# Ledger of designs, part 12: peptides against a protein of PDB entry 5VJI

Target 1, 62 residues: chain A of PDB entry 5VJI
Amino acid sequence: NTLVVLHKSGLLEITLKTKELIRQNQATQAELDQLKEQTQMFIEATKSRAPQAWAKLQASLT

## One batch from the design tools (peptide; aimed at target 1 L6 L11 T15)

Design b2_p16_2 (made by RFdiffusion4)
Pose (drawn by RFdiffusion4):
Structure b2_p16_2 (pose): chain A 56 residues (1-47, 54-62), chain P 16 residues (1-16)
Amino acid sequence: NTLVVLHKSGLLEITLKTKELIRQNQATQAELDQLKEQTQMFIEATKWAKLQASLT
Amino acid sequence: IAELDAAATAVAETLM
């Protein structure tokens, strides 16, 4: 059984962990993209309505 | 992830 070989070889475990790590990394990429947008909006306002509206 | 699952299955089949 391919599943048995995959398990016994240790690759099943490694595969599952890699998948979860990939998911965690993608989630962080989304957070960063959002943070980048928020930061740019903040910096431009330091140079305003868009900031206030996005807060309220 | 799907590519990783396919590659891991292919490695297991080769080992069998």

Design b2_p16_2_s1 (made by RFdiffusion4, then SolubleMPNN; from b2_p16_2, 12 letters changed)
Fold by OpenDDE base, seed 3:
Structure b2_p16_2_s1 (fold): chain B 62 residues (1-62), chain A 16 residues (1-16)
Amino acid sequence: as target 1 above (62 residues)
Amino acid sequence: SEELLQETLQKARELQ
């Protein structure tokens, strides 16, 4: 049985952990990308002194 | 062990 062999060798555990780490990495990357975008909007808001830029930032945080 | 295998299979289903 292939599954039993994978389990006994430890490869199943590694495979499952790898899948979970990939998932977590993807989630963390998405959060990081969002934070980068929000940071950029914050920078632009501070530069422009325009209410619209602050409104855009606020909308991104809600 | 069978117990560990069943636990691993359960985790596998959760990660699919």
Scores: peptide ipSAE 0.055, ipTM 0.665, DockQ to the pose 0.053
OpenDDE base, seeds 1, 2, 4, 5: peptide ipSAE 0.052, 0.054, 0.053, 0.051; ipTM 0.667, 0.667, 0.667, 0.666

Design b2_p16_2_s2 (made by RFdiffusion4, then SolubleMPNN; from b2_p16_2, 12 letters changed)
Fold by OpenDDE base, seed 3:
Structure b2_p16_2_s2 (fold): chain B 62 residues (1-62), chain A 16 residues (1-16)
Amino acid sequence: as target 1 above (62 residues)
Amino acid sequence: SEELLKETLEKARELL
């Protein structure tokens, strides 16, 4: 029984934990990418001194 | 068995 072997060896636990860590990593990476984009919008807003750039940043934060 | 699978998955979830 493959399931029994996986359970007794600990590989099932490791597999499930690994899958969850991958999922969490993906979620964290998505948040990081969003923050990077928002940071870039902030930098551009600061440089441009244009109301539309600040509006764009504000929209990204909603 | 189905019961073994359920128990194993439950224990695994608790350890995540």
Scores: peptide ipSAE 0.045, ipTM 0.643, DockQ to the pose 0.052
OpenDDE base, seeds 1, 2, 4, 5: peptide ipSAE 0.042, 0.043, 0.041, 0.041; ipTM 0.651, 0.654, 0.651, 0.646

Design b2_p16_2_s3 (made by RFdiffusion4, then SolubleMPNN; from b2_p16_2, 12 letters changed; failed a check: too like the target's own chain)
Amino acid sequence: SEKLLEETLKKAEELK

Design b2_p16_2_s4 (made by RFdiffusion4, then SolubleMPNN; from b2_p16_2, 12 letters changed)
Fold by OpenDDE base, seed 2:
Structure b2_p16_2_s4 (fold): chain B 62 residues (1-62), chain A 16 residues (1-16)
Amino acid sequence: as target 1 above (62 residues)
Amino acid sequence: SEELLRKSLELARKLA
């Protein structure tokens, strides 16, 4: 059984862990990107007297 | 074994 061989060799565990780490990395990257976007919206809002910019920022923080 | 690694990845995609 191929699955049994992979399990006994340790490759299955390493592969599954790697996939999980990739998933977590992607999630963290998404959070970072969101923060960067929110920061940019804040900067734009401070530069603008348009209420739309502040509304956009507020919406992103909900 | 590259083949073993490939199959491991394929199985991982099915299991996780």
Scores: peptide ipSAE 0.059, ipTM 0.670, DockQ to the pose 0.149
OpenDDE base, seeds 1, 3, 4, 5: peptide ipSAE 0.051, 0.052, 0.045, 0.054; ipTM 0.504, 0.655, 0.503, 0.662

Design b2_p16_3 (made by RFdiffusion4)
Pose (drawn by RFdiffusion4):
Formats: sequence, structure tokens, C-alpha cells
Structure b2_p16_3 (pose): chain A 56 residues (1-47, 54-62), chain P 16 residues (1-16)
Amino acid sequence: NTLVVLHKSGLLEITLKTKELIRQNQATQAELDQLKEQTQMFIEATKWAKLQASLT
Amino acid sequence: ELEELLTEIEETFEEL
């Protein structure tokens, strides 16, 4: 059984952990993209309505 | 890079 070989070889475990790590990494990428947008909005306002509206 | 690692893991499994 290919599932048995995958498990006994240790690759099943490694595959599952890699998948979860990929998911975590993608989630962090989304957070960063969102944080970049928020930060750029904040910096521009330090130079305003868009910031107020996005807060309210 | 993590996706490439996962592909290498899958190919290694196919070789087995």
C-alpha cells in the first residue's frame, strides 16, 4: 500500500508538516500585504480623510 | 521554495 510506504519512509509526516508550513506562510503573506496597504495609507496622511473614513 | 520541497518529497515517494 502506497500509503503504508509513505508512512513508514517518514515522508508522510514530512509532507503533512510541509503542507501546514505552506499554509502558515501564505497566511503571513496575506497579513503582510494588508499591513503594507495600511502603512502606506498611514504615511500619506502624515504628509487624511481616507484615513479617517477607513477608521470610521 | 516550500512548494518545491513538497514536490521533491512527492517525487522521492514515487521513486520508492

Design b2_p16_3_s1 (made by RFdiffusion4, then SolubleMPNN; from b2_p16_3, 11 letters changed)
Fold by OpenDDE base, seed 1:
Structure b2_p16_3_s1 (fold): chain B 62 residues (1-62), chain A 16 residues (1-16)
Amino acid sequence: as target 1 above (62 residues)
Amino acid sequence: SLLEELEKLKEEAKKL
């Protein structure tokens, strides 16, 4: 059957690995996006003396 | 998840 063919050909393993790599890429991208947001908050805090900006940054780092 | 389903299928295939 199709499942047996996919397994014996190695395509099933490749498919599983591909899906895992996609998942890892998505997780890494999410971390990167979070860092970008934190960086932006830091920039805003340095540009302003507004206590709220620093409080917002501090809250994001906790 | 789809990945889990595929992994299950892979394991089943090994038994054949």
Scores: peptide ipSAE 0.052, ipTM 0.638, DockQ to the pose 0.088
OpenDDE base, seeds 2, 3, 4, 5: peptide ipSAE 0.052, 0.050, 0.052, 0.047; ipTM 0.635, 0.631, 0.635, 0.630

Design b2_p16_3_s2 (made by RFdiffusion4, then SolubleMPNN; from b2_p16_3, 10 letters changed)
Fold by OpenDDE base, seed 2:
Structure b2_p16_3_s2 (fold): chain B 62 residues (1-62), chain A 16 residues (1-16)
Amino acid sequence: as target 1 above (62 residues)
Amino acid sequence: SLLEELKKLLEEAEKL
């Protein structure tokens, strides 16, 4: 059985760990992308005297 | 199956 061989050889564990690391990387990347967007909105809000820029920033934080 | 159970255990262990 191929799966049994993969398990006994350690390749199954490596594969599962790799999948988990990919998942964690994707989650971290999503958080990073969100932070980048929030940072951009913050920059725009600080440059703007318009209340809608601050409202947009506030909405992104809630 | 037992093999699927072992795979699940490994998967859970790798999340630690």
Scores: peptide ipSAE 0.041, ipTM 0.616, DockQ to the pose 0.046
OpenDDE base, seeds 1, 3, 4, 5: peptide ipSAE 0.041, 0.029, 0.030, 0.031; ipTM 0.617, 0.612, 0.607, 0.558

Design b2_p16_3_s3 (made by RFdiffusion4, then SolubleMPNN; from b2_p16_3, 9 letters changed)
Fold by OpenDDE base, seed 4:
Structure b2_p16_3_s3 (fold): chain B 62 residues (1-62), chain A 16 residues (1-16)
Amino acid sequence: as target 1 above (62 residues)
Amino acid sequence: SLLELLKKLEEEARKL
């Protein structure tokens, strides 16, 4: 069957590894996006005298 | 997260 052929060709292992790498990449990208957003909020807070800017940053860190 | 990054930086600073 297809699964047996895929296994014997080595493509099953590659497929499974690829899926795992995609998952890891997505997780890392999400963390990076969060960090970028938090960094931006920090930058805005430092430039602003508005207490709400610091409140936004604080909320993002909770 | 930024909080985690800051915590790591603080930990490294304490080792100096």
Scores: peptide ipSAE 0.032, ipTM 0.422, DockQ to the pose 0.014
OpenDDE base, seeds 1, 2, 3, 5: peptide ipSAE 0.029, 0.028, 0.030, 0.029; ipTM 0.588, 0.543, 0.535, 0.541

Design b2_p16_3_s4 (made by RFdiffusion4, then SolubleMPNN; from b2_p16_3, 9 letters changed)
Fold by OpenDDE base, seed 3:
Structure b2_p16_3_s4 (fold): chain B 62 residues (1-62), chain A 16 residues (1-16)
Amino acid sequence: as target 1 above (62 residues)
Amino acid sequence: SLLELLEKLKEEAEKL
């Protein structure tokens, strides 16, 4: 049985772990991208005298 | 999902 072989060899566990790591990586990347965007908005807000720039930043943090 | 399927397969394998 292929499934039994995969399980006993440890390959199934590795496969499941790899998929989970990929999922976690994707989630972390999404958070990182969000932080990058928020950082950019912060930079723009600090350079801007326009209150809307700060409003945009505030909206992104809600 | 595929992950859920694989987890179910793993569980089934553990019962063998």
Scores: peptide ipSAE 0.042, ipTM 0.630, DockQ to the pose 0.084
OpenDDE base, seeds 1, 2, 4, 5: peptide ipSAE 0.038, 0.033, 0.035, 0.029; ipTM 0.621, 0.623, 0.572, 0.546

Design b2_p16_4 (made by RFdiffusion4)
Pose (drawn by RFdiffusion4):
Structure b2_p16_4 (pose): chain A 56 residues (1-47, 54-62), chain P 16 residues (1-16)
Amino acid sequence: NTLVVLHKSGLLEITLKTKELIRQNQATQAELDQLKEQTQMFIEATKWAKLQASLT
Amino acid sequence: LEEFLTELEEEFEELL
């Protein structure tokens, strides 16, 4: 059984952990993209209505 | 990480 070989070889475990790590990494990429947008909006306002509206 | 996952799949195929 291919599932048995995958488990006994240790690759099943490694595959599952890699998948979860990939998911975590993607989630962090999304947070960063969002944080980049929020930061740019903040910096431009330091130079305003868009910031106020986005808060309210 | 996806490249590593592909390498794990290739290694599993070699074992089979």

Design b2_p16_4_s1 (made by RFdiffusion4, then SolubleMPNN; from b2_p16_4, 7 letters changed)
Fold by OpenDDE base, seed 4:
Structure b2_p16_4_s1 (fold): chain B 62 residues (1-62), chain A 16 residues (1-16)
Amino acid sequence: as target 1 above (62 residues)
Amino acid sequence: LEELLQKLLEQAEKLL
């Protein structure tokens, strides 16, 4: 069957590894994007000195 | 990913 051929050719292992690497890349990218957003909220809080900007940053860390 | 999987399946089918 196609699955046996895919396994014996090593293409199944490559497919599964590629799927896992994509998943890990997506998770790491989401964490990086969150950190970038938190960094921007920190910069805005320092510039504005507004209590609401600090509250927004604090809410993002919970 | 779906396109890559499809290409891998097509290569596996050539080995049948």
Scores: peptide ipSAE 0.056, ipTM 0.676, DockQ to the pose 0.569
OpenDDE base, seeds 1, 2, 3, 5: peptide ipSAE 0.053, 0.051, 0.048, 0.053; ipTM 0.674, 0.670, 0.673, 0.674

Design b2_p16_4_s2 (made by RFdiffusion4, then SolubleMPNN; from b2_p16_4, 7 letters changed)
Fold by OpenDDE base, seed 5:
Structure b2_p16_4_s2 (fold): chain B 62 residues (1-62), chain A 16 residues (1-16)
Amino acid sequence: as target 1 above (62 residues)
Amino acid sequence: LEKLLQELLEKAKELL
């Protein structure tokens, strides 16, 4: 049975751990992308001093 | 991940 061989060799554990690391990496990347966008909105708000840029930033933080 | 799984399955077959 191939599944039994995967388990006994430790390759099943490595496969499952790799799947979890990929999932965590994707979640962390999504958070990073959101933070980058929020940072850009903050920079634009500070540069323009326009009420609309601050309103856009505020909306992103709700 | 699918490619990795396939590689692991091939390695497992070598152990049979």
Scores: peptide ipSAE 0.046, ipTM 0.679, DockQ to the pose 0.545
OpenDDE base, seeds 1, 2, 3, 4: peptide ipSAE 0.041, 0.041, 0.039, 0.020; ipTM 0.684, 0.683, 0.677, 0.493

Design b2_p16_4_s3 (made by RFdiffusion4, then SolubleMPNN; from b2_p16_4, 7 letters changed)
Fold by OpenDDE base, seed 5:
Structure b2_p16_4_s3 (fold): chain B 62 residues (1-62), chain A 16 residues (1-16)
Amino acid sequence: as target 1 above (62 residues)
Amino acid sequence: LLEELKKLEEKAKELL
């Protein structure tokens, strides 16, 4: 059957590994997006020197 | 890792 062929060819293992890699990629992307946002808040705080921009950055780090 | 993947593969067979 199709499942036996998929298993014997190693494609089942590849499929499961691919699902895990997708999950890991999604988790890493979420962390990267958070870091990008924090970096942008830091840049804005540095440019404006406004207390409100520093307050936003501080809130994001708590 | 490889053993865990093998275990997951067996579980996948049970679901199909």
Scores: peptide ipSAE 0.054, ipTM 0.639, DockQ to the pose 0.067
OpenDDE base, seeds 1, 2, 3, 4: peptide ipSAE 0.052, 0.050, 0.052, 0.045; ipTM 0.648, 0.635, 0.650, 0.633

Design b2_p16_4_s4 (made by RFdiffusion4, then SolubleMPNN; from b2_p16_4, 8 letters changed)
Fold by OpenDDE base, seed 4:
Formats: structure tokens, C-alpha cells, sequence
Structure b2_p16_4_s4 (fold): chain B 62 residues (1-62), chain A 16 residues (1-16)
């Protein structure tokens, strides 16, 4: 069957590892994107005297 | 390539 062929060829291990690496990459990318957004909100809050810019930043950190 | 790997993975998951 397909599973036996994939296992014996080592392709099952590679496939499962590739899936895990993709998952980890996606998680790390999401964290990076969140940090970039928070950094942008911080920059905007420092440039603005508007209390709502600080409120947006605070809400993103909760 | 990625779609083929995903297909193989889904086929493997059905057999486990």
C-alpha cells in the first residue's frame, strides 16, 4: 500500500518533517507579523499626541 | 510540489 512504500523509501519521514517545518514557519511568521504591527503602533503613538494611538497599542499588548 | 506533498500526506493520514 502507499503507506508502506512511503515508509520504506523514507519519504514518509520527510513528508511529516516538512509538514512540521511549514507549521513552525507559519507560527513564527505570525509572531513576526504581530511584532511588526505592534512596532508600527508604537511608532505612531510616539509621533502622535492622540491618546487613542496609545490605547490601540495597549489593546494590542493585552 | 507543495500540493503533491500535501496530497501524499493526506493519503498517508487516511491509512494511519
Amino acid sequence: as target 1 above (62 residues)
Amino acid sequence: LLEELQKLLEEAKKLL
Scores: peptide ipSAE 0.044, ipTM 0.663, DockQ to the pose 0.130
OpenDDE base, seeds 1, 2, 3, 5: peptide ipSAE 0.042, 0.039, 0.044, 0.039; ipTM 0.618, 0.655, 0.668, 0.653

Design b2_p16_5 (made by RFdiffusion4; failed a check: the pose's geometry)
Pose (drawn by RFdiffusion4):
Structure b2_p16_5 (pose): chain A 56 residues (1-47, 54-62), chain P 16 residues (1-16)
Amino acid sequence: NTLVVLHKSGLLEITLKTKELIRQNQATQAELDQLKEQTQMFIEATKWAKLQASLT
Amino acid sequence: DLVEDVLAKMKEIMET
């Protein structure tokens, strides 16, 4: 059984962990993209209404 | 053949 070989070879475990790591990495990429947008909005306002509206 | 089946199963798991 291919599933048995995958398990006994250790690759099943490694595959599952890699998958979860990929998912974690993608989640962090989304957080960063959002943080980048928020930071840019903040910096422009330090130079305002958009910031206030986005807060309220 | 067995190596190909194992790699296909790994891909299936990653795509699930």

Design b2_p16_5_s1 (made by RFdiffusion4, then SolubleMPNN; from b2_p16_5, 11 letters changed; failed a check: the pose's geometry)
Amino acid sequence: SLEEEVQKALQEILDS

Design b2_p16_5_s2 (made by RFdiffusion4, then SolubleMPNN; from b2_p16_5, 11 letters changed; failed a check: the pose's geometry)
Amino acid sequence: SLEEAVQKALQEILDS

Design b2_p16_5_s3 (made by RFdiffusion4, then SolubleMPNN; from b2_p16_5, 10 letters changed; failed a check: the pose's geometry)
Amino acid sequence: SLEEQVQKKLQEILNS

Design b2_p16_5_s4 (made by RFdiffusion4, then SolubleMPNN; from b2_p16_5, 12 letters changed; failed a check: the pose's geometry)
Amino acid sequence: SLEEQVQQALQQILDS

Design b2_p16_6 (made by RFdiffusion4)
Pose (drawn by RFdiffusion4):
Structure b2_p16_6 (pose): chain A 56 residues (1-47, 54-62), chain P 16 residues (1-16)
Amino acid sequence: NTLVVLHKSGLLEITLKTKELIRQNQATQAELDQLKEQTQMFIEATKWAKLQASLT
Amino acid sequence: SVEEEAIAFAEEVLAE
């Protein structure tokens, strides 16, 4: 059984962990993209309405 | 994918 070989070889475990790591990395990429947008909005306002509206 | 690569490896071991 391919599943048995995959398990016994240790690759099943490694595959599952890699998948979860990929998911975690993608989630962090999304947080960063969002943080980048928020930061740019904040910096431009330091140079305003868009910031206030986005807060309220 | 990492699953496809791992399955292909397991199939090779079974063929051997």

Design b2_p16_6_s1 (made by RFdiffusion4, then SolubleMPNN; from b2_p16_6, 9 letters changed)
Fold by OpenDDE base, seed 4:
Structure b2_p16_6_s1 (fold): chain B 62 residues (1-62), chain A 16 residues (1-16)
Amino acid sequence: as target 1 above (62 residues)
Amino acid sequence: SVLDEALEKARQILEE
């Protein structure tokens, strides 16, 4: 049985941990991308002085 | 944790 062999070799635990780390990395990357977008909206809001830019930023934070 | 749950499920399968 392949599953038994993986368990006994320790590779099953490594595989499961790796899958979880990949998932966590993806979640962290998504948060980072969101922060980058929010930062860009903030920069644009400060430059434009337009109420619409601030409204857009506010919407991204809620 | 998700890992702990997954490992527990795997152990259950191996014990069958």
Scores: peptide ipSAE 0.036, ipTM 0.630, DockQ to the pose 0.076
OpenDDE base, seeds 1, 2, 3, 5: peptide ipSAE 0.035, 0.034, 0.035, 0.034; ipTM 0.624, 0.593, 0.599, 0.593

Design b2_p16_6_s2 (made by RFdiffusion4, then SolubleMPNN; from b2_p16_6, 11 letters changed)
Fold by OpenDDE base, seed 5:
Structure b2_p16_6_s2 (fold): chain B 62 residues (1-62), chain A 16 residues (1-16)
Amino acid sequence: as target 1 above (62 residues)
Amino acid sequence: NVLDKALELARKILEE
């Protein structure tokens, strides 16, 4: 039984843990990308002093 | 061999 061999070798636990870590990493990366975008909008708002830039930032935070 | 099949199964699990 292939599953039994995978389990007894310890590789099943490692595989499942690795799978979970990959998913967590992907979620964290998505949050990081969102933060980077929000940071850029904040920088643009501070540079331009334009109400439109602040409105864009506000919309991203709602 | 059996180990190769086990590794293949691990890859399938990982890609789900």
Scores: peptide ipSAE 0.272, ipTM 0.827, DockQ to the pose 0.151
OpenDDE base, seeds 1, 2, 3, 4: peptide ipSAE 0.269, 0.271, 0.266, 0.272; ipTM 0.825, 0.826, 0.824, 0.827

Design b2_p16_6_s3 (made by RFdiffusion4, then SolubleMPNN; from b2_p16_6, 9 letters changed)
Fold by OpenDDE base, seed 5:
Structure b2_p16_6_s3 (fold): chain B 62 residues (1-62), chain A 16 residues (1-16)
Amino acid sequence: as target 1 above (62 residues)
Amino acid sequence: NVEDLALQLAEEILKK
């Protein structure tokens, strides 16, 4: 059947691996975006010196 | 053909 052909041809493995790589890439990108946001909050907290800004940053880190 | 069927299935899997 079609699934067997896909498996034996190697296309199934390639397809599944591709999906996994996409997932991993998305996860890594999300972590990077989070770090960027935290960096921005840190910059804002440093500039404003407002306790609310520091509290916001602290909340993002926990 | 067989190759086309395999590619179609791969596309269906990949889009999920």
Scores: peptide ipSAE 0.036, ipTM 0.613, DockQ to the pose 0.155
OpenDDE base, seeds 1, 2, 3, 4: peptide ipSAE 0.032, 0.033, 0.034, 0.031; ipTM 0.562, 0.563, 0.562, 0.559; seeds 3, 4 fail the geometry check

Design b2_p16_6_s4 (made by RFdiffusion4, then SolubleMPNN; from b2_p16_6, 7 letters changed)
Fold by OpenDDE base, seed 3:
Structure b2_p16_6_s4 (fold): chain B 62 residues (1-62), chain A 16 residues (1-16)
Amino acid sequence: as target 1 above (62 residues)
Amino acid sequence: SVLEESLKLAEEILKE
């Protein structure tokens, strides 16, 4: 039984942990991408001095 | 057995 072999070898635990880390990485990457977008909107707001740009930034933070 | 129960639990986790 492959599953039994994986369990006894410790590879099953590593596999499960790897899957969890991948999921956590994906979630963290999504948050990072959102922060990058918000940062870009902040940069554009500071450059444009336009209320609309600040409104866009504020909307993204809600 | 404890091993069988552990494997069963692991299989459920692997489905996710």
Scores: peptide ipSAE 0.039, ipTM 0.614, DockQ to the pose 0.053
OpenDDE base, seeds 1, 2, 4, 5: peptide ipSAE 0.038, 0.037, 0.037, 0.039; ipTM 0.609, 0.607, 0.611, 0.611

Design b2_p16_7 (made by RFdiffusion4)
Pose (drawn by RFdiffusion4):
Structure b2_p16_7 (pose): chain A 56 residues (1-47, 54-62), chain P 16 residues (1-16)
Amino acid sequence: NTLVVLHKSGLLEITLKTKELIRQNQATQAELDQLKEQTQMFIEATKWAKLQASLT
Amino acid sequence: SPLEELEEQLQEILEE
């Protein structure tokens, strides 16, 4: 059984952990992309309405 | 990718 070989070889475990790590990394990439947008909006306003509206 | 490399390793083990 391929599943048995995958398990016994240790690759099943490694595969699952890699998958979860990939998911975690993608989630962080999304947070960063959002943070980049928010930061740029903040910096431009330091140079305003868009900031106020996005808060309210 | 790391998952493709793991699949290749699994295929090698199955061939053996």

Design b2_p16_7_s1 (made by RFdiffusion4, then SolubleMPNN; from b2_p16_7, 8 letters changed)
Fold by OpenDDE base, seed 3:
Structure b2_p16_7_s1 (fold): chain B 62 residues (1-62), chain A 16 residues (1-16)
Amino acid sequence: as target 1 above (62 residues)
Amino acid sequence: SKLEELLKQAEELLKQ
Protein backbone atom coordinates (compact mmCIF):
# COMPACT_ATOMS: atom_id res chain seq x y z
CA ASN B 1 0.00 0.00 0.00
CA THR B 2 1.63 3.20 -1.24
CA LEU B 3 -0.28 5.36 1.19
CA VAL B 4 0.93 3.29 4.13
CA VAL B 5 4.49 3.51 2.87
CA LEU B 6 4.24 7.27 2.48
CA HIS B 7 2.82 7.57 5.96
CA LYS B 8 5.43 5.38 7.60
CA SER B 9 8.28 7.09 5.79
CA GLY B 10 7.06 10.50 6.91
CA LEU B 11 6.70 11.71 3.33
CA LEU B 12 2.94 12.07 3.59
CA GLU B 13 3.28 14.41 6.55
CA ILE B 14 5.99 16.37 4.78
CA THR B 15 3.86 16.59 1.64
CA LEU B 16 0.85 17.83 3.53
CA LYS B 17 2.93 20.33 5.49
CA THR B 18 4.55 21.54 2.28
CA LYS B 19 1.17 22.08 0.66
CA GLU B 20 0.02 24.02 3.69
CA LEU B 21 3.18 26.13 3.72
CA ILE B 22 2.72 26.92 0.04
CA ARG B 23 -0.84 28.00 0.73
CA GLN B 24 0.25 30.14 3.67
CA ASN B 25 3.02 31.64 1.60
CA GLN B 26 0.54 32.58 -1.09
CA ALA B 27 -1.76 34.19 1.45
CA THR B 28 1.11 36.09 3.06
CA GLN B 29 2.33 37.22 -0.34
CA ALA B 30 -1.12 38.54 -1.18
CA GLU B 31 -1.19 40.51 2.05
CA LEU B 32 2.29 41.80 1.38
CA ASP B 33 1.31 42.90 -2.12
CA GLN B 34 -1.69 44.70 -0.70
CA LEU B 35 0.48 46.43 1.88
CA LYS B 36 2.93 47.45 -0.83
CA GLU B 37 0.12 48.99 -2.83
CA GLN B 38 -1.21 50.79 0.21
CA THR B 39 2.28 52.06 0.96
CA GLN B 40 2.57 53.37 -2.58
CA MET B 41 -0.77 55.13 -2.26
CA PHE B 42 0.43 56.65 0.99
CA ILE B 43 3.60 57.90 -0.66
CA GLU B 44 1.61 59.37 -3.54
CA ALA B 45 -0.81 61.00 -1.14
CA THR B 46 2.03 62.69 0.74
CA LYS B 47 3.59 63.90 -2.51
CA SER B 48 0.47 65.14 -4.27
CA ARG B 49 -1.11 66.80 -1.25
CA ALA B 50 -4.37 66.19 -3.12
CA PRO B 51 -7.50 65.22 -1.22
CA GLN B 52 -8.40 62.64 -3.84
CA ALA B 53 -5.13 60.82 -3.23
CA TRP B 54 -5.91 60.57 0.46
CA ALA B 55 -9.43 59.47 -0.39
CA LYS B 56 -8.00 56.74 -2.59
CA LEU B 57 -5.76 55.58 0.23
CA GLN B 58 -8.65 55.62 2.67
CA ALA B 59 -10.77 53.56 0.31
CA SER B 60 -8.01 50.97 0.06
CA LEU B 61 -7.95 50.58 3.83
CA THR B 62 -11.66 49.87 4.14
CA SER A 1 -5.35 6.24 13.74
CA LYS A 2 -2.59 8.63 12.79
CA LEU A 3 -3.00 7.63 9.16
CA GLU A 4 -6.68 8.46 9.29
CA GLU A 5 -5.83 11.83 10.78
CA LEU A 6 -3.42 12.56 7.97
CA LEU A 7 -6.02 11.55 5.40
CA LYS A 8 -8.45 13.91 7.02
CA GLN A 9 -5.88 16.68 6.87
CA ALA A 10 -5.28 15.89 3.21
CA GLU A 11 -8.98 16.21 2.52
CA GLU A 12 -9.04 19.59 4.22
CA LEU A 13 -6.07 20.78 2.19
CA LEU A 14 -7.76 19.65 -1.01
CA LYS A 15 -10.64 21.96 -0.18
CA GLN A 16 -8.30 24.94 -0.01
Scores: peptide ipSAE 0.032, ipTM 0.604, DockQ to the pose 0.045
OpenDDE base, seeds 1, 2, 4, 5: peptide ipSAE 0.029, 0.030, 0.031, 0.029; ipTM 0.597, 0.598, 0.599, 0.592

Design b2_p16_7_s2 (made by RFdiffusion4, then SolubleMPNN; from b2_p16_7, 8 letters changed)
Fold by OpenDDE base, seed 4:
Structure b2_p16_7_s2 (fold): chain B 62 residues (1-62), chain A 16 residues (1-16)
Amino acid sequence: as target 1 above (62 residues)
Amino acid sequence: SELEKLLEQAEKLLKE
C-alpha cells in the first residue's frame, strides 16, 4: 500500500505539512497585500484634503 | 492511529 509506505517513511506528514504551510503563506500574503493597500490609501488621504479620500480609508479599515 | 490522524488532516486540507 502506497499510503502506508508514505506514512512509514514520513513523507506523507511532510507533504501534508507542506500543503498547510503553502496555505498559511497564501493567507499571510493576502493580509500583507491588504495592509499595503491600506497604507497606500492612507498616503493618498494625507496628500488630499478631500473628505472622500478619508472615507475610502475608513471603509477599508472596518 | 497515527495514519488515521494523517488521513483526517489530508481530508481537511482537501476541503480548504
Scores: peptide ipSAE 0.037, ipTM 0.613, DockQ to the pose 0.046
OpenDDE base, seeds 1, 2, 3, 5: peptide ipSAE 0.036, 0.036, 0.037, 0.037; ipTM 0.600, 0.600, 0.602, 0.613

Design b2_p16_7_s3 (made by RFdiffusion4, then SolubleMPNN; from b2_p16_7, 7 letters changed)
Fold by OpenDDE base, seed 1:
Structure b2_p16_7_s3 (fold): chain B 62 residues (1-62), chain A 16 residues (1-16)
Amino acid sequence: as target 1 above (62 residues)
Amino acid sequence: SLLEELLKKAQELLEQ
């Protein structure tokens, strides 16, 4: 039985931990991407000084 | 058995 072999070898635990680490990495990356987008909106707002750009930034922070 | 239950649960987690 493959599952029994994986369990006894310790590879099952490693596999489960790896999947969890991947999930955590994906969650952290999503937060980072959101911050990058917010930063870009801030940069655009400061450059253009347009009310629309500030409104867009404000909406993203809500 | 307890082992079978644990293995079943582990398999379910691997499939996610």
Scores: peptide ipSAE 0.040, ipTM 0.568, DockQ to the pose 0.049
OpenDDE base, seeds 2, 3, 4, 5: peptide ipSAE 0.032, 0.033, 0.039, 0.039; ipTM 0.532, 0.546, 0.566, 0.568

Design b2_p16_7_s4 (made by RFdiffusion4, then SolubleMPNN; from b2_p16_7, 6 letters changed)
Fold by OpenDDE base, seed 3:
Structure b2_p16_7_s4 (fold): chain B 62 residues (1-62), chain A 16 residues (1-16)
Amino acid sequence: as target 1 above (62 residues)
Amino acid sequence: SPLEELLKQAQKLLEQ
């Protein structure tokens, strides 16, 4: 049985852990991208001194 | 069985 062999060899654990790490990496990357966008909005808000820019930033944080 | 538990755990991780 291939599944038994994979389990006994440890490859199943590694494979499943790798899949989980990839998933977590993707989730973390999404959060990072969101933070980057929020950072950009913050920068624009500080530069423009426009209430609209601050409103955009606030909306992104809600 | 231990194999059934393994399959359940594998399935759980595959569904993530």
Scores: peptide ipSAE 0.029, ipTM 0.535, DockQ to the pose 0.044
OpenDDE base, seeds 1, 2, 4, 5: peptide ipSAE 0.028, 0.028, 0.027, 0.027; ipTM 0.547, 0.534, 0.519, 0.534

Design b2_p16_8 (made by RFdiffusion4)
Pose (drawn by RFdiffusion4):
Order: structure tokens, then C-alpha cells, then sequence
Structure b2_p16_8 (pose): chain A 56 residues (1-47, 54-62), chain P 16 residues (1-16)
């Protein structure tokens, strides 16, 4: 059984962990992209309505 | 997807 070989070889475990790590990494990429947008909006306002509206 | 490709690659290695 391919599943048995995959398990016994240790690759099943490694595969599952890699998948979760990939998911975690993608979630952090999304957070960063959002943070980049928010930061840029904040910096431009330091140079305003868009910031107030996005808060309210 | 990258997750499906990883599952396929791991299955192929197990078959070999």
C-alpha cells in the first residue's frame, strides 16, 4: 500500500508538515500585503480623509 | 496546487 510506504519512509509526516508550513507562509504573506497597504496609506497622510474614512 | 503537487510527488516516490 503506497500509503503504508509513504508512512514508513517518514515522507508522509514530512509532507503533511510541509503543507501546513506552506499554508502558514501564505497566511503571513497575506498579512504582509495588507500591512503594506495600511502603512502606505498612513505615510501619505503624514504628508488624510482617506485615513479618517477607512478608520470610521 | 502546490499542496496537490507535493502529495503527488510524495505518492510517486512511495510507489518507486
Amino acid sequence: NTLVVLHKSGLLEITLKTKELIRQNQATQAELDQLKEQTQMFIEATKWAKLQASLT
Amino acid sequence: SVLEELDEAATALAEE

Design b2_p16_8_s1 (made by RFdiffusion4, then SolubleMPNN; from b2_p16_8, 10 letters changed)
Fold by OpenDDE base, seed 1:
Structure b2_p16_8_s1 (fold): chain B 62 residues (1-62), chain A 16 residues (1-16)
Amino acid sequence: as target 1 above (62 residues)
Amino acid sequence: SEEEELLKLSLELAKK
């Protein structure tokens, strides 16, 4: 059947490995996006120079 | 089944 052919050709393994790599890439991208957001919060806190803004930033880092 | 075993083997390889 088709599954046997995919297994013997190696395409099944490649497909499953590709799916895992995509998942890992998505996780890494999520961490990067979070860092970008935190960086923006830091920039805004420095601009405001308000203690409340720094407190909010600190809370987001816990 | 044979199909399940083939899938399991492929998943194990993909997780490494």
Scores: peptide ipSAE 0.074, ipTM 0.685, DockQ to the pose 0.057
OpenDDE base, seeds 2, 3, 4, 5: peptide ipSAE 0.074, 0.048, 0.049, 0.047; ipTM 0.687, 0.656, 0.655, 0.655

